# Peptides against a protein of PDB entry 3OIQ, part 8

Target 1, 212 residues: chain A of PDB entry 3OIQ
Amino acid sequence: KNRIFVSSSKDFEGYPSKAIVPVQFVALLTSIHLTETKCLLGFSNFERRGDQSQEDQYLIKLKFKDRGSERLARITISLLCQYFDIELPDLDSDSGASPTVILRDIHLERLCFSSCKALYVSKHGNYTLFLEDIKPLDLVSVISTISTKSTNSSKHSSSELISECDLNNSLVDIFNNLIEMNRDEKNRFKFVKLIHYDIELKKFVQDQQKVL

## One batch from the design tools (peptide; made by RFdiffusion4, then SolubleMPNN)

Design b1_p8_8_s2 (from b1_p8_8, 4 letters changed)
Fold by OpenDDE base, seed 2:
Structure b1_p8_8_s2 (fold): chain B 212 residues (1-212), chain A 8 residues (1-8)
Amino acid sequence: as target 1 above (212 residues)
Amino acid sequence: SLEEFLLS
């Protein structure tokens, strides 16, 4: 089955009640939940959904059934956190207990753009998204991609090509949503509160605000 | 909710 690009988590409301569908999306990492029994990543594109929280619109499970899958999940989290410069609490529990990591509202401090591949798995009207692959995206690269409008058709021959148009549109939508959140006095998100807020991001946001 | 999803 062809992998479906998902621009909105609302798309899943129209998905079959019993199916396995490979999907892909781009979103910001909003939460990490690692316990002894589960590993979850929360993502959002911050689409307006009425009064509902805009965080964790995509809740993605990592397989966590055996030592091998647990190890893979922990490595995945570690690599993501290293890439985005997210400080993990000291995993050194002297007690040999599985490290617990609970991070929320990551987007309030860091913009962690991620391209995700997942399996939509539904049964009895409920669904779960299982992570298949994740690619962290560099913010500078995201900004440059949006700014240049360059469909640089880098023929990266990856057989599962996300349409460059779909990717770019999603990135633009995310930034537009963040700009709206930043303008809203009631919203906790502010660009100036980002740890990595710099002159380049400031300029980009200012320029995008003029187009909106 | 996140909780409902965590419990499923």
Scores: peptide ipSAE 0.022, ipTM 0.660, DockQ to the pose 0.065; fails the geometry check
Fold by OpenDDE base, seed 5:
Structure b1_p8_8_s2 (fold): chain B 212 residues (1-212), chain A 8 residues (1-8)
Amino acid sequence: as target 1 above (212 residues)
Amino acid sequence: SLEEFLLS
């Protein structure tokens, strides 16, 4: 079955009540939840959903049923955090207890763009997204990709590959949503509060703001 | 089933 690119987590509301569907999306990492029994990653594109929290629009479950899957989950989290310069609390607890990590509101400090492959698994109208693969995206690369393709919209690459257009459109949408959040005085998100806020990001945001 | 395995 072809992998479906998902531009909105609302798309899942129209998905079959009993299915297994391979999906892909791009979003910002917003939360990490690692406990003794569960491993979850929260992602968001910050699409406006009324008064609902804009965080964790994509809640992705990592397999966490045996020592092997638990190890893989911990390694995945460690590698993601290393890539995004996220400080993990207490991974080295000398107590033989499995490390617990609960991080929220990651997007307030770091823009952690991630391309995720997941399995949509539904039963009786409820669904779970299971992580299959994750690729962290470098912010500089994201900015460059958006900036270059704004000019070259004409190459329709063939239908079967997740269109570079879909990825770019989603990245643009995320930035537009972040710009709106940044303009909202009530929103805690501010670009200037990002740890990695630099002149390149500043210029990019300023240029995007002129179009919005 | 794979579904049961994934949902369990």
Scores: peptide ipSAE 0.021, ipTM 0.652, DockQ to the pose 0.611
Fold by OpenDDE base, seed 4:
Structure b1_p8_8_s2 (fold): chain B 212 residues (1-212), chain A 8 residues (1-8)
Amino acid sequence: as target 1 above (212 residues)
Amino acid sequence: SLEEFLLS
C-alpha cells in the first residue's frame, strides 16, 4: 500500500473503522510519556479545534512489550531528546528502576519539528497510530526551506517519499498556527519564551506575520 | 493478524 501523507489529524475521522494504513505527517513534538509499561509521543500541528487543547493531536504509540522493544523505545526517546536538547534523566541508569518520563507542552520551550511515519490501525471505529520511523528536523533547515520555497526535489526514487510540496505546506501551516497562537493574549505560546529564540527566528516570524 | 497484534 502507498503511504498516505496526512496534513490534519482530523483526516482519521474519515478513515475506515477496520483498516491498517501506512501514513506520514510532519508536526511538532508536544509530549513524551515513558513509563514501565508504555511509551507514547504526542505531536501537533496546532490546527484550530475550537476550545479543545491543541496539544497531542497525533498520539503515537511505540511498541513496548518486551525487553527488545523497550530498549528500542528508550533509544528512540534518548536520540530525539539529544537532538532537540531536551533534558532527560538517564534512561540507561544501572539502577534496575526504569525511569519514568512525563513531559508535556514541549512546544512552549522548544520547536521540535519531526517527520513521522506511522501505521494507522483501527478496529470498531477506534484507532491507534504506531510509530514506524521518525526524523527530527532542524529548525534552521525548516526556516530556510519555507523562506526559499526551494523545490529542490531531491529525487529520492523511493515510493515512500513525502511530497516536498506536502511537507512544505504543512511546515507553513504549523508556523501560521503558531503565529496566531502568539497573537492571542490568552494563549500560553509565545515565540519570545522559546529557549532557542534568536535573531533568525525573530526575523522569520516578523516576515511571516506581514504575509498573514 | 497484524491488526490483533498491534491492537493488543
Scores: peptide ipSAE 0.020, ipTM 0.649, DockQ to the pose 0.600
Fold by OpenDDE base, seed 1:
Formats: C-alpha cells, structure tokens, sequence
Structure b1_p8_8_s2 (fold): chain B 212 residues (1-212), chain A 8 residues (1-8)
C-alpha cells in the first residue's frame, strides 16, 4: 500500500473507523512521555484549532510491551534527544526504578523538526498512530529547503512519490504558524526565546514575516 | 493479526 502524506492531523477525522493506513507527516516534536508502561511522542504543526491546545496534534505511540521493544523505544528517545540537544534526566539512575521522562512544550526552547512514518490503526472510530520510522531534520536544512524555490524538478527516479512539494508546503505552513504565534502576545512561543536562535533563523523569520 | 499485534 502506498504511504499517504498527511498535512493536517484533522485528516484523520475523515479516515475509516476500521483500517490500517501507512502515513507520513512532518511536524515539530512537542512532547516526550516515557514511563514504565508506555512511550509516546507528541508532534504538532501548530495548525489553528480554535481554542484547543495546539500541542500534541500528532500523538505517536512506540511499541512498549517486552524488553526488546522497551529497549528500542529508550534507544530511539535517547538518539532523538541527542540529535536535538535535549537534556534527558540520567536514564542510568542507580535506583532500580525504570527511568521516567516527561517533557512538554519542547518547541518553546527548540524547534525539533521531524519526518515521521507511522501506521494509522483504527477500530470502532478510535485510532492510534504507531511509529514506524523517524528522521530528525536539521533546522539549517529546513530553512534552506524553504528558501530555495523548488524549481529543480531533478529527474530523480520513480521511488516513493512523497512529493518534495508536500514536505516543503508543510514546512512553510509550520513556520507561518510559528510566526503567527510569535506575534500573539498571549502565546508563550517566541523565536527569541529559542536556545538555538541565531542570525540565520532571525533573518529567515524576518523575511517570512514580510510575506505574511 | 497486525492490528491485534499493534493494539495489544
């Protein structure tokens, strides 16, 4: 089955009440929830949903049922946090208690762009997204991708038609949403509060603000 | 099933 690119988490409201659908999306990592019994990742593109929280629009579950899957989940979290320079509490606490990690509002300090592959699994109208693959995206690469007009239809081969256009459009939408949040005095998100806020990001935001 | 395996 072909993988479907998802531009909005609202798309799932129209999905079948009983299905397994491979999906892909790009979003910002907003939360990590690792406990003794579960591992969840929250993502958002910060699409406006009225007065509802813009956090965790994509809630992704990692398999966490046996020692093997638990280990894989923990390694996945560690690698993601290492890539994004997210400080985790020492998972190696000498106390025989399984390390618990609960991080929220990650986007307030770091823009953690991620390309996610997941399985949409629904039963009786409820659905769960299961992580299949995750690729962290470098912010410099994201900025460069948006800034370069995707005019080069490079003739690259017939593989997985997740159009470069869909990815680019989603990245643009995310930045536009962040710019709107930054303009809102009631919103906690501010670009200048990002730990990695630099001259390149500042210039990019200023240029994008002129178009909005 | 894959569904049962994932939802379990």
Amino acid sequence: as target 1 above (212 residues)
Amino acid sequence: SLEEFLLS
Scores: peptide ipSAE 0.021, ipTM 0.652, DockQ to the pose 0.628; fails the geometry check

Design b1_p8_8_s3 (from b1_p8_8, 4 letters changed)
Fold by OpenDDE base, seed 5:
Parts: C-alpha cells; sequence; structure tokens
Structure b1_p8_8_s3 (fold): chain B 212 residues (1-212), chain A 8 residues (1-8)
C-alpha cells in the first residue's frame, strides 16, 4: 500500500475502524514521554480544535516491549534531542533505574519540525500511530523551503515520495497557526521566547504576517 | 494478528 500523506490529524477520524495504513506527516515535536513501560512522542501542527489543547495532536508510540525496542526508543529520543539541542538526563545511567523523561510544551522553547512516517493501526474504532521513521528538519531549511516557491520541479512522483507541495503546504499551515498563536495574547506561544529566535526567523515571521 | 500484536 502506498504511504498516505496526512495534513491533519483529524483525517484519522475518517479512517477505517480496523486497518493498518502507512502514513506520513510533518509536525512540531511538542512532547516526549519515556517511562519504564512506554515511549510516546507528541506532535502538533497547531490546528484550531475548539477548546481542546493544540498540543499532541499526533501521539506517536514507539515500540517498547523488550530490551531491543527499549534501546531503539532511547537512541531515537537521544538523537532527536541532540539534533534539536534539547537537554536530556543521561539515559545511560548505570543505575538500574530506567531513566524517565517527561518533556512537555517543547514548542514554547524550540520549533522542532519533524517529518514522521508512522503506521496507523486501528481496532474497534480506536487507533494507535506507531513510529516507523522520523526525520528532524532544520529550521533554516524549513524557512528556505517555504520561501522558495516550489517551482514545478518535474521530479518523478514516485508513489513513495511526499509531494513537495504537500510538505510545503503543511509547513506553511504550521507557521500560519503559530503566527495566530503568537498574535493571541492568551496564548503562551511567542516567537520571541524561542531559544533559537534569530534575525532570520524574525524576518520570515514578519514577512508571513503581512500575508495573513 | 499483527493488529493485536501492535495494540497489545
Amino acid sequence: as target 1 above (212 residues)
Amino acid sequence: SLVDFLLS
């Protein structure tokens, strides 16, 4: 089956009650939950969902059932946090206690754009997204990608490649949502509070704000 | 099933 690009986590409400569907999306990392028994990554595109929290719209489960899968989950989290400059406790602590990591509201300090491949697995109307692959995206590259109007590069749409349009549209939507949040005095999100807020991001946001 | 394995 071809991988489906998902622009909204609301799309899953229309998915079959019993299915296995490979999906892909781009979103901001919002939370990390690593305990002795589970590993979850929260992502969001910050679509307005009424009064519901805009965080963790995509809750992605990492397999965490045996030593091998636990190790893979820890490595995945470590690599993501290293990439995004997120401080983690030492996960290799020789103390026989499994390290616990609970991070929330990551987007308030860092824009951690991530391209995720996941397996949608549903049974009896409930679903779980299992992580298959994750690619962290560099913010400079994201800004550049949005700013460079996708020239119709006739890149052969191999059935497995996200259309450049789908990716770009999702990235634009995320930024638009963040701009709306930034304008809302009640919203905790502010671009100027990001640790990595620089002249480039400032300029990009200012330019995007003129179009909205 | 794979579904049961993944959801278990």
Scores: peptide ipSAE 0.048, ipTM 0.808, DockQ to the pose 0.512
Fold by OpenDDE base, seed 4:
Structure b1_p8_8_s3 (fold): chain B 212 residues (1-212), chain A 8 residues (1-8)
Amino acid sequence: as target 1 above (212 residues)
Amino acid sequence: SLVDFLLS
């Protein structure tokens, strides 16, 4: 099945009012919302949308209908948080209450780059994105990918029609948007406030700022 | 439908 690469969440405004479309995008994790009845992940590329919040431009729903899907959602969150070094409250609390996790503004402390595969599902003009797959991306790998203009068209299999170019362009766009946010005195995002702000990230940001 | 199943 042909999966569509999405560079902007605005692309969904042009999508059919009744469809199922497999999509893929890359974005930063901005929020986690786990309740008794649903699990949502928020992502953003921080595209400028006027005065609207730049958070949660991609709201992704995890299937949460039965004990099996709930368990899978919890495991997914746990593994994602472990990968990005996000502290979660003990989800294993023996108190029969399903643990509620509400995290917001994750991007203010950590750059959690993620490649997401989802199903766009629309009915009556409303849509939901259902998570199919998530791949967390290492920040060092993201920086290296942007810095090395991939001259190596390695012959990876014809089935991943998602151009390495689309991924790279989206990663560059995200960093450019973050640089603009960092320059805005009114914006809460600052690179120097990131927990993992190191010499490598500093140098990369400085080099990208010279091109903008 | 799959849509109804996913939106339910």
Scores: peptide ipSAE 0.048, ipTM 0.807, DockQ to the pose 0.530; fails the geometry check
Fold by OpenDDE base, seed 3:
Structure b1_p8_8_s3 (fold): chain B 212 residues (1-212), chain A 8 residues (1-8)
Amino acid sequence: as target 1 above (212 residues)
Amino acid sequence: SLVDFLLS
């Protein structure tokens, strides 16, 4: 089955009550939840959903059933956090106790753009997203991609049927949503509070604000 | 596939 690009987590409301659908989306990492029994990653595009929290619009589960899957989950989290410069407690602590990691509101300090492949699995009207693959995206690369409107369809192999257009549109939508949040005095998100806020990001945001 | 590995 072809992988479906998802632009909104609301799309899942129209999905079958009993299905397995491979999906892909781009979003910001908002939360990490690692305990002794589960591993969850939260993502958001910060699409306005009435009065509901805009955080964790995509809640993705990592397989966490045995020592092998637990190790894979820990490695995945470690690599993501290393890439995004997120400080984690040492997960290899000799104390035999698996460290608990609970991070929330990651987007308030760091913009962690991620391209996610997942399996949508529904049963009895409930669904779960299972992580298949995750690619962290560099913020400078994201900014450059949006700014250049590069229609250069690099002929990457036919299996990643994300239209370059779908990715770019979703990245633009995320930034537009962040700009709206930044303008809202009641919203905690502010670009100037990001640890990695620099002149490049400032200029990009200012230029995008002129178009909105 | 990575999927098969993750689901196996």
Scores: peptide ipSAE 0.033, ipTM 0.748, DockQ to the pose 0.304
Fold by OpenDDE base, seed 2:
Structure b1_p8_8_s3 (fold): chain B 212 residues (1-212), chain A 8 residues (1-8)
Amino acid sequence: as target 1 above (212 residues)
Amino acid sequence: SLVDFLLS
């Protein structure tokens, strides 16, 4: 079955009430919830949804049923946090207690762009997204990709499973949403409060703000 | 089913 690229989590409202659909999206990591019984990742594109919270628009479940799947989930979380410089409590604490990790509002401190492959699984009108694969994206690479396409309208549809256009459009939309949030005095998100806020990101944001 | 296995 072909994998469907999803630009908005609202797309799932039109999906079948009983189906398994391979999907893919790009979003910012917003939350991590690891307990003894479950592992969840929250992602968002920060699409405006009225007065609803813009956090966790994509709630992704990792399989967490046996020692093997639990180990895989913990390794996945550790590798993601290592890549994004997210501080985790030592998961190897000699105290036989399963490590609990609850992180929220990650986007307020770090922009953690991620390309996710998931299975949409629905039953009786409710759905769950199960993680199949995750690729963290480097912020410098994201900025470079957006900046180069604004200049090169070259129609090279490379045959990769995602239209390069769909990925780039979603990345642009995320940045535009963040710029709007940054302009809103009521919004907690501010670029200058990011731990990794540098001259490159500052310049990119300033240049994008002139076009919006 | 695969669905039941995933949702369990």
Scores: peptide ipSAE 0.048, ipTM 0.806, DockQ to the pose 0.538; fails the geometry check

Design b1_p8_8_s4 (from b1_p8_8, 3 letters changed)
Fold by OpenDDE base, seed 5:
Structure b1_p8_8_s4 (fold): chain B 212 residues (1-212), chain A 8 residues (1-8)
Amino acid sequence: as target 1 above (212 residues)
Amino acid sequence: SFEDFLLE
């Protein structure tokens, strides 16, 4: 079955009430929830959904049913946090209790762009997204990708079923949504409050703001 | 909510 690129988490409202569908999306990491019994990642494109929170639009479950899957989930979180320079609370509790990590509002401090592959699994109209794969995206690479494709349709290799256009459009949409949030005085998100806010990001945001 | 998704 071909993997479906998802541009909006609202697309799942139209999905079959009983299906297994491989999906892919790009979004910002917004939350991490690791407990003794569950591992969840929250992602968002910050698409406006009326008065609903723009956070955690994509809730992704990691398999957490046995020692092997728990270990994989912990390694996945550790690698993501290492990549994005997210401080995890010391996982070395000398007490043999599994470390609990609850992080929210990650996007207020760091733009953690992630390309996610997941399984949409629905039953009786409810669905769960199970993580299959995650690729963290470097912010410089994201900025470069958006900036360069405005000018060059370089036909590089039709072998990935996900149009390079879908990825770019979603990245642009995320930035546009962040720009709107940044302009809203009531919104907590501000680019200047990002820990990694640099001259490159500043320039990119200023240039994108002129197009909106 | 995150909690609602935990109950399903």
Scores: peptide ipSAE 0.024, ipTM 0.696, DockQ to the pose 0.064
Fold by OpenDDE base, seed 4:
Structure b1_p8_8_s4 (fold): chain B 212 residues (1-212), chain A 8 residues (1-8)
Amino acid sequence: as target 1 above (212 residues)
Amino acid sequence: SFEDFLLE
């Protein structure tokens, strides 16, 4: 079955009330919710949705049925947090209680770009997105990809039906939305408050702001 | 079941 690239979480409003659809999107990690019974990841493109919170536009569930799936979820969270330099409380607390992690507003401190593969599963008009795969994206690589009109169609393997154009367009849209949030005095998001705010990101944002 | 999968 072909995987569908999703540019907006609004696309799911048009999806069948009973379906299983493999999807892929790129978004910023906004929240982590790990408890004894569930693991959820929140992602956002910060697309304007009226008065609704721009966070958690993509709520992604990790399977959490058994010790094997729980272990996989915990490892996934640990690896993501290590990659993005997110401090977690020690998940290995000697107290045999499963550690609870609740992080919100991650995008206020760190831009955690992620390419997600998920399974859209719907029944009775409700849906759940189940994580199939996640690839963290390096911010320098994201900036480079947007800045370089990559004319090099290097024939990467015919199995990724997703155009480099769809990925690049979504990355540009995210940055444009962040620039709008940064300009809004009421919005808590500011590029200068990011822990990793450097000269390269500053220059990139300034150059993108001239086009908007 | 598919229901157990959604309630998960």
Scores: peptide ipSAE 0.031, ipTM 0.704, DockQ to the pose 0.337; fails the geometry check
Fold by OpenDDE base, seed 3:
Structure b1_p8_8_s4 (fold): chain B 212 residues (1-212), chain A 8 residues (1-8)
Amino acid sequence: as target 1 above (212 residues)
Amino acid sequence: SFEDFLLE
């Protein structure tokens, strides 16, 4: 079955009430929820959804049923946090207490762009997204990709190709949404409050703001 | 429960 690129988490409202659909999206990491019994990652593209929170538009579950899946979930979180310079408590503490990690509003401090592969699994009209794969994206690489309008379709011949266009469009949409949030005085998001706010990001945002 | 489906 071909993987479907999802540009909006609203697309799932039109999905079958009983299905298994491989999907892929790009979004910002917004939350991490690791407890003794579950592991969830929240993502958002910050699409305006009326009065609904723009956070956790994609709630992604990691399998957490046995010691093997729990270990894999912890390793996945550790590697993501290492990549994005997110400070975690030591998950290896010999103290017999499984470390609880609850991070929210990650996007207020760091833009953690991530390309996610997931299984949409629905039953009785409810759905869950199960993580299959995650690729963290470097912000400099994201900015360069948007700026260059890459004309080089490297024909990677895999049946799991997101069109380079779909990825680029979603990245542009995310930045446009962040620019709108930054302009809104009521919104907590501000580019200047990002820990990694630099001259490159500043210039990119200023150039995008002239087009909007 | 929806929680059980989220725990599956």
Scores: peptide ipSAE 0.027, ipTM 0.705, DockQ to the pose 0.125; fails the geometry check
Fold by OpenDDE base, seed 1:
Structure b1_p8_8_s4 (fold): chain B 212 residues (1-212), chain A 8 residues (1-8)
Amino acid sequence: as target 1 above (212 residues)
Amino acid sequence: SFEDFLLE
């Protein structure tokens, strides 16, 4: 079955009430919830949804039912946090208790772009997204990809069913949403408060703000 | 089961 690229988490409202659908999206990591019994990742593209929190628009579940799946979930979280320079709260409890990690509002300090593959699983109108694969994206690579796309519509490389256009359109949409949030005085998000705010990101944001 | 997978 072909994997469906998802540009909005609202697309799931139109999905079958009983299905298993392989999906892919790109979004910012917003939350991590690791406890003794579950592992959840929150993602958002910051699409406007009225007065609701723009966080956790994609709530992704990791399998967490046995020692093997728990270990895989913990390794996945550790590798993501290492890639994005996210400080985990002291996991070094010398007490043999599994460390609890609850992080929220990650996007206020770091832009953690991630390409996610998941299974949409629905029953009785409720759904869960299960993580299949995650690829963290480097911010410099994201900026470069958006900036170069104005000219190369002409090379057919046949082999991944996900349009390079869909990925880049979603990345542009995320930046446009962040620019709108940055302009809103009531919004906590500000580019200048990002730990990794540099000259390249500043220039890119300034250039995108002229087009909006 | 499919139900176990949703509850897991």
Scores: peptide ipSAE 0.029, ipTM 0.702, DockQ to the pose 0.367

## One batch from the design tools (peptide; made by RFdiffusion4, then SolubleMPNN)

Design b1_p9_1_s1 (from b1_p9_1, 7 letters changed)
Fold by OpenDDE base, seed 5:
Structure b1_p9_1_s1 (fold): chain B 212 residues (1-212), chain A 9 residues (1-9)
Amino acid sequence: as target 1 above (212 residues)
Amino acid sequence: MKKYDENLE
């Protein structure tokens, strides 16, 4: 079955009530929830959904059923946090108790762009998303990808052609949503409050703001 | 409306 690119978590409302569907999306990491019993990653594209929270539009579950899956989850979290320069408590605590990590509103300090592959699993009209793969995206690379309308379909013959267009459109949409949030005085998100706010991001935002 | 279920296996 082909993997479906998802531009909105609203798409899941139309999905089958009993299915397993491989999906892919790009979004910002908004939360990490690691406890003794579960591991969840929250992602958002900050699509406006009325009065609903804009964070955690995609809640992605990591398998956390046995020592092997727990270890994989912890490693995944550690690697993501290392990549995004997110400080975590030491997950390898000798105390036998795995530390609880609850991070929220990550996007207020860091833009953690991530390409996620997941399984949409539905039963009885409910659904969950299981992480299959995650690729952190470098912000400079994201900015370059949006700025260069990459008309160059690098024909990388990998049979999982996510439309380069779908990825780019989603990245643009995320930035547009962030720009709207930044303009809203009531919104907590401000680009200038990002720890990694630099001249490149500033310039990019200023240039995008002229088009919106 | 489908709801997210964190306990769905």
Scores: peptide ipSAE 0.643, ipTM 0.960, DockQ to the pose 0.896
Fold by OpenDDE base, seed 4:
Structure b1_p9_1_s1 (fold): chain B 212 residues (1-212), chain A 9 residues (1-9)
Amino acid sequence: as target 1 above (212 residues)
Amino acid sequence: MKKYDENLE
């Protein structure tokens, strides 16, 4: 089955009411919800949705059915948080209770760009998204990719590769949405409040603001 | 309208 690139979480409203569809998207990590019984990751591209919160537009479930899947979920969260320099409570605490982790509004402190592969699963008119794969994206690499207009289409003609154009368009759309949020005085998001706000990001944002 | 269901398996 071909994997579908998803540019908007609204696309799922039009999907079949009983299906399994492999999907892929690029978004910012916004939340982590790890309990004793479930693990969810929230992602957003900050597409304007009227008066609804722009957070958690993509809620991705990790399998959490047995000790093996629970361990894999915890390792996945640990590795993501290590990559993005997100402080977690020790998940390995000798107190036989698995620590509960609830992080929200991650995008207010850190831009955690992620390429996600998921399974859209629908039943009885509802749907869920199961994580298949996640690739964290380095912010410097994201900025470089947008800036250089990658002319090097390495035509890896495998039907499994996202079009480099679809990836780039989604990254540009995310930055454009963040720029709009930064301009809104009512929005809590501000680039200057990011922990990793540097000269490179500042310059990139200033250059993108001139095109919008 | 389709809704996300976190409890769907």
Scores: peptide ipSAE 0.640, ipTM 0.959, DockQ to the pose 0.886
Fold by OpenDDE base, seed 1:
Formats: structure tokens, sequence, C-alpha cells
Structure b1_p9_1_s1 (fold): chain B 212 residues (1-212), chain A 9 residues (1-9)
């Protein structure tokens, strides 16, 4: 089934006004919205959109219609937060109210690279995105992937997987955008404020800053 | 211009 790789959230402006299109992208997790009635994940590649907030360029819905889908959404959020070391407010509050989680600006503390598969659904000129699959990416693996020019052109796996080139280009674009944000004194994003800022990330950022 | 709709099903 032909899944389209999406490099920009602006691509959706050109999509059909009535369609279901399987898509895939890589972006940073920026927000989590879990309420009693909905679950949304926000992602961004921090592509410049004029004076608009660069937050939540991709808003992805989790199905939240019944107890089964609600449970799956809650488990998905828990597993993502566990992987990225994101502290959730205690979901176990003894008050029989379903815990509400609202996290924003996650990228200011942690670079949560995620490969997302979604369904683009459009009706009457509006669209939404439904989560099909999410794979968290390790930052060390991301840095390694960008630093190692993929010279492994040699295995024709004819499977409908994203070209290694599309993934690498999007990861490079995200880092370039973050470097620009880090250079802007008005921007809240700073690499040195990341909780996981280490020697490897520092060296990588310094090397990329010399090329830009 | 297409707009995101969080209530679209």
Amino acid sequence: as target 1 above (212 residues)
Amino acid sequence: MKKYDENLE
C-alpha cells in the first residue's frame, strides 16, 4: 500500500479535499493532550511558517471512542513517555476522574524524535490525521544516521519502506531548524537547556553549526 | 487553504 513520505506539513494544503491517504513523517514530539474525550499528539519539524508558532505542525489523533481505544491511547502515551523519560503527572490519582495530561513545548527539554505512520483523512476541505503507528527514535541513532552518509545503496529491499534518503533529509532539516532557533536570542529553544545534553550532542551541534 | 480539524471523524 503506497504510503507517502511527508517532509513538510504544508504538503497537506495540496492534498485532495475528500481523501484517505496513508502518510509517514519524522518529527519531534512537541505536545501531548490526553483528556476524558480525546487524545492528541503534537509534532513539529520546526519549518519556518512566518510569524506563527512552530509548535504542533502535525496534530495526530488517537482513536478515543470506547474503553478499548481509550485504553490503547493511554498505553501508547505511557510507553512514549517511558521511552523519552517524560514525567507524567500521576495517572493513579485516587479520585475516580480519568487523569488529564496536557504537556506542551516538550522539545525545550527533550528532543523526542518520532517516526509516525498516520492516515490523512479529508472531508469538505478540512483534514485530520489518525495515528496508525509510532516508533520513537534514539537520539544517538539519529546523530549516527546523519553523520554516516548512507553509502549503503546496495540492498534493494522492494518493501514499501521510506527511502533512507527521505528519513535522513528530514532529520537534517530538523537539526538545521533547531540550530537556527538556538542562534535566535528571542527563541526559547537552546540545546544547552536540554536535560539530555551530552558531549556527543554538543559535538554534533558544533560540527553542524560550522556548515550553516 | 486546507485547515486541520481536530473534530473530523
Scores: peptide ipSAE 0.642, ipTM 0.960, DockQ to the pose 0.889
Fold by OpenDDE base, seed 3:
Formats: structure tokens, C-alpha cells, sequence
Structure b1_p9_1_s1 (fold): chain B 212 residues (1-212), chain A 9 residues (1-9)
């Protein structure tokens, strides 16, 4: 199936008013909204959108229609948060109350790079996005991938790979946007406030800042 | 302009 790589969430403004389109993108996890009735993930590439908030440019729904889909959503959130060292309340509480989780501005503390597959669904001129798959990306691997410029086309012959060029371009764009935010005194984002800010990330940011 | 709809199924 032809999956479209999306570099900007503005692309959805031009999409068909009645369609189902498989899409993929790379972005930072910015929010988690889990209640008794819904599960949403927010993502952003921090593309400039005038005076609009940059935090939840991609709002992705998890299916939450029955106990099976609810359990799958909770497991997905738990595994994602375990990978990024995000502290969650115990979602498996034997107390029959489903825990509510509302996390915002995750990018202010942690850079949670994620490769997402989703369904764009449009009806009546509005759209939503449904999660199909999520792959968390390791920050060290992201930095290494950008730094090496390696078009190491490992011929992994599966017809569903993100173009290495599209992935690398999106990762570079995200870092460039974060550098611009870090330079803006009015912006809350600062690299030095990240919990995982280390010598490797510091050096990478300093080297990228010389090119911008 | 298309809008995101959280309630769209």
C-alpha cells in the first residue's frame, strides 16, 4: 500500500474532504491524554505556524471502543513511556478505576523522537488521525544518523520503509526548529533543561548552531 | 480550511 511520508502537518489542509490515506511522519512526542473514554498522543516537529502553539501539530487517536482496544492502548502507552523513561501512574491498578493520565509539554524535559504510521480519515471537511504503528527512536541513534549523512541504503527489501532521505530531512528540520526555539528568549524550550542533556547532545547542538 | 476533529470516527 502506498503510504505517504508527511513532512508538515499543514499538508492535511490540502488533503481530500472524504478520504482514508495511510501516512507516516517523524516527530517529537509532546502530549499524552488517557482517560476512561479516549486515548490521544500529541506530536510536533515544531514547524513555525505564526502565533499558534507548536506543541500538538499531530494529534493521534488510539482506538478505544471496547475492553480489548482499551487494554491495547494502555499497553502501548506503558511501553512508550518505559522506553522514554516517562513516569506514569500504575495503569494496572487492581482498583477497577482506570487511571487518568494527562501529560503535556513532554519535549521540555525529554526529546522523544518517534516514527509514526497513521490513518488520515476525513469526513465532512474535517479530519482525524488514527495510530497504526509507533516506533520510538533512540536519541544517540538520531544524532549518529544526522551526523554521518549516511545514505547507507541497507537494502532491507521491505516495501514499507520510510525513505532514509525523508527520515533524515525530518530529523534535521526538527533539530533546526529546536535550535531556533532555544535561541528565542520567549520560548520555554531550552536544551540545558532536558533531563538527559549530556556532552554528546551538547556537542551536536553546538556544531549544528554553527551551520544555522 | 480543514480542521482536526477529535470526535471523528
Amino acid sequence: as target 1 above (212 residues)
Amino acid sequence: MKKYDENLE
Scores: peptide ipSAE 0.640, ipTM 0.959, DockQ to the pose 0.866

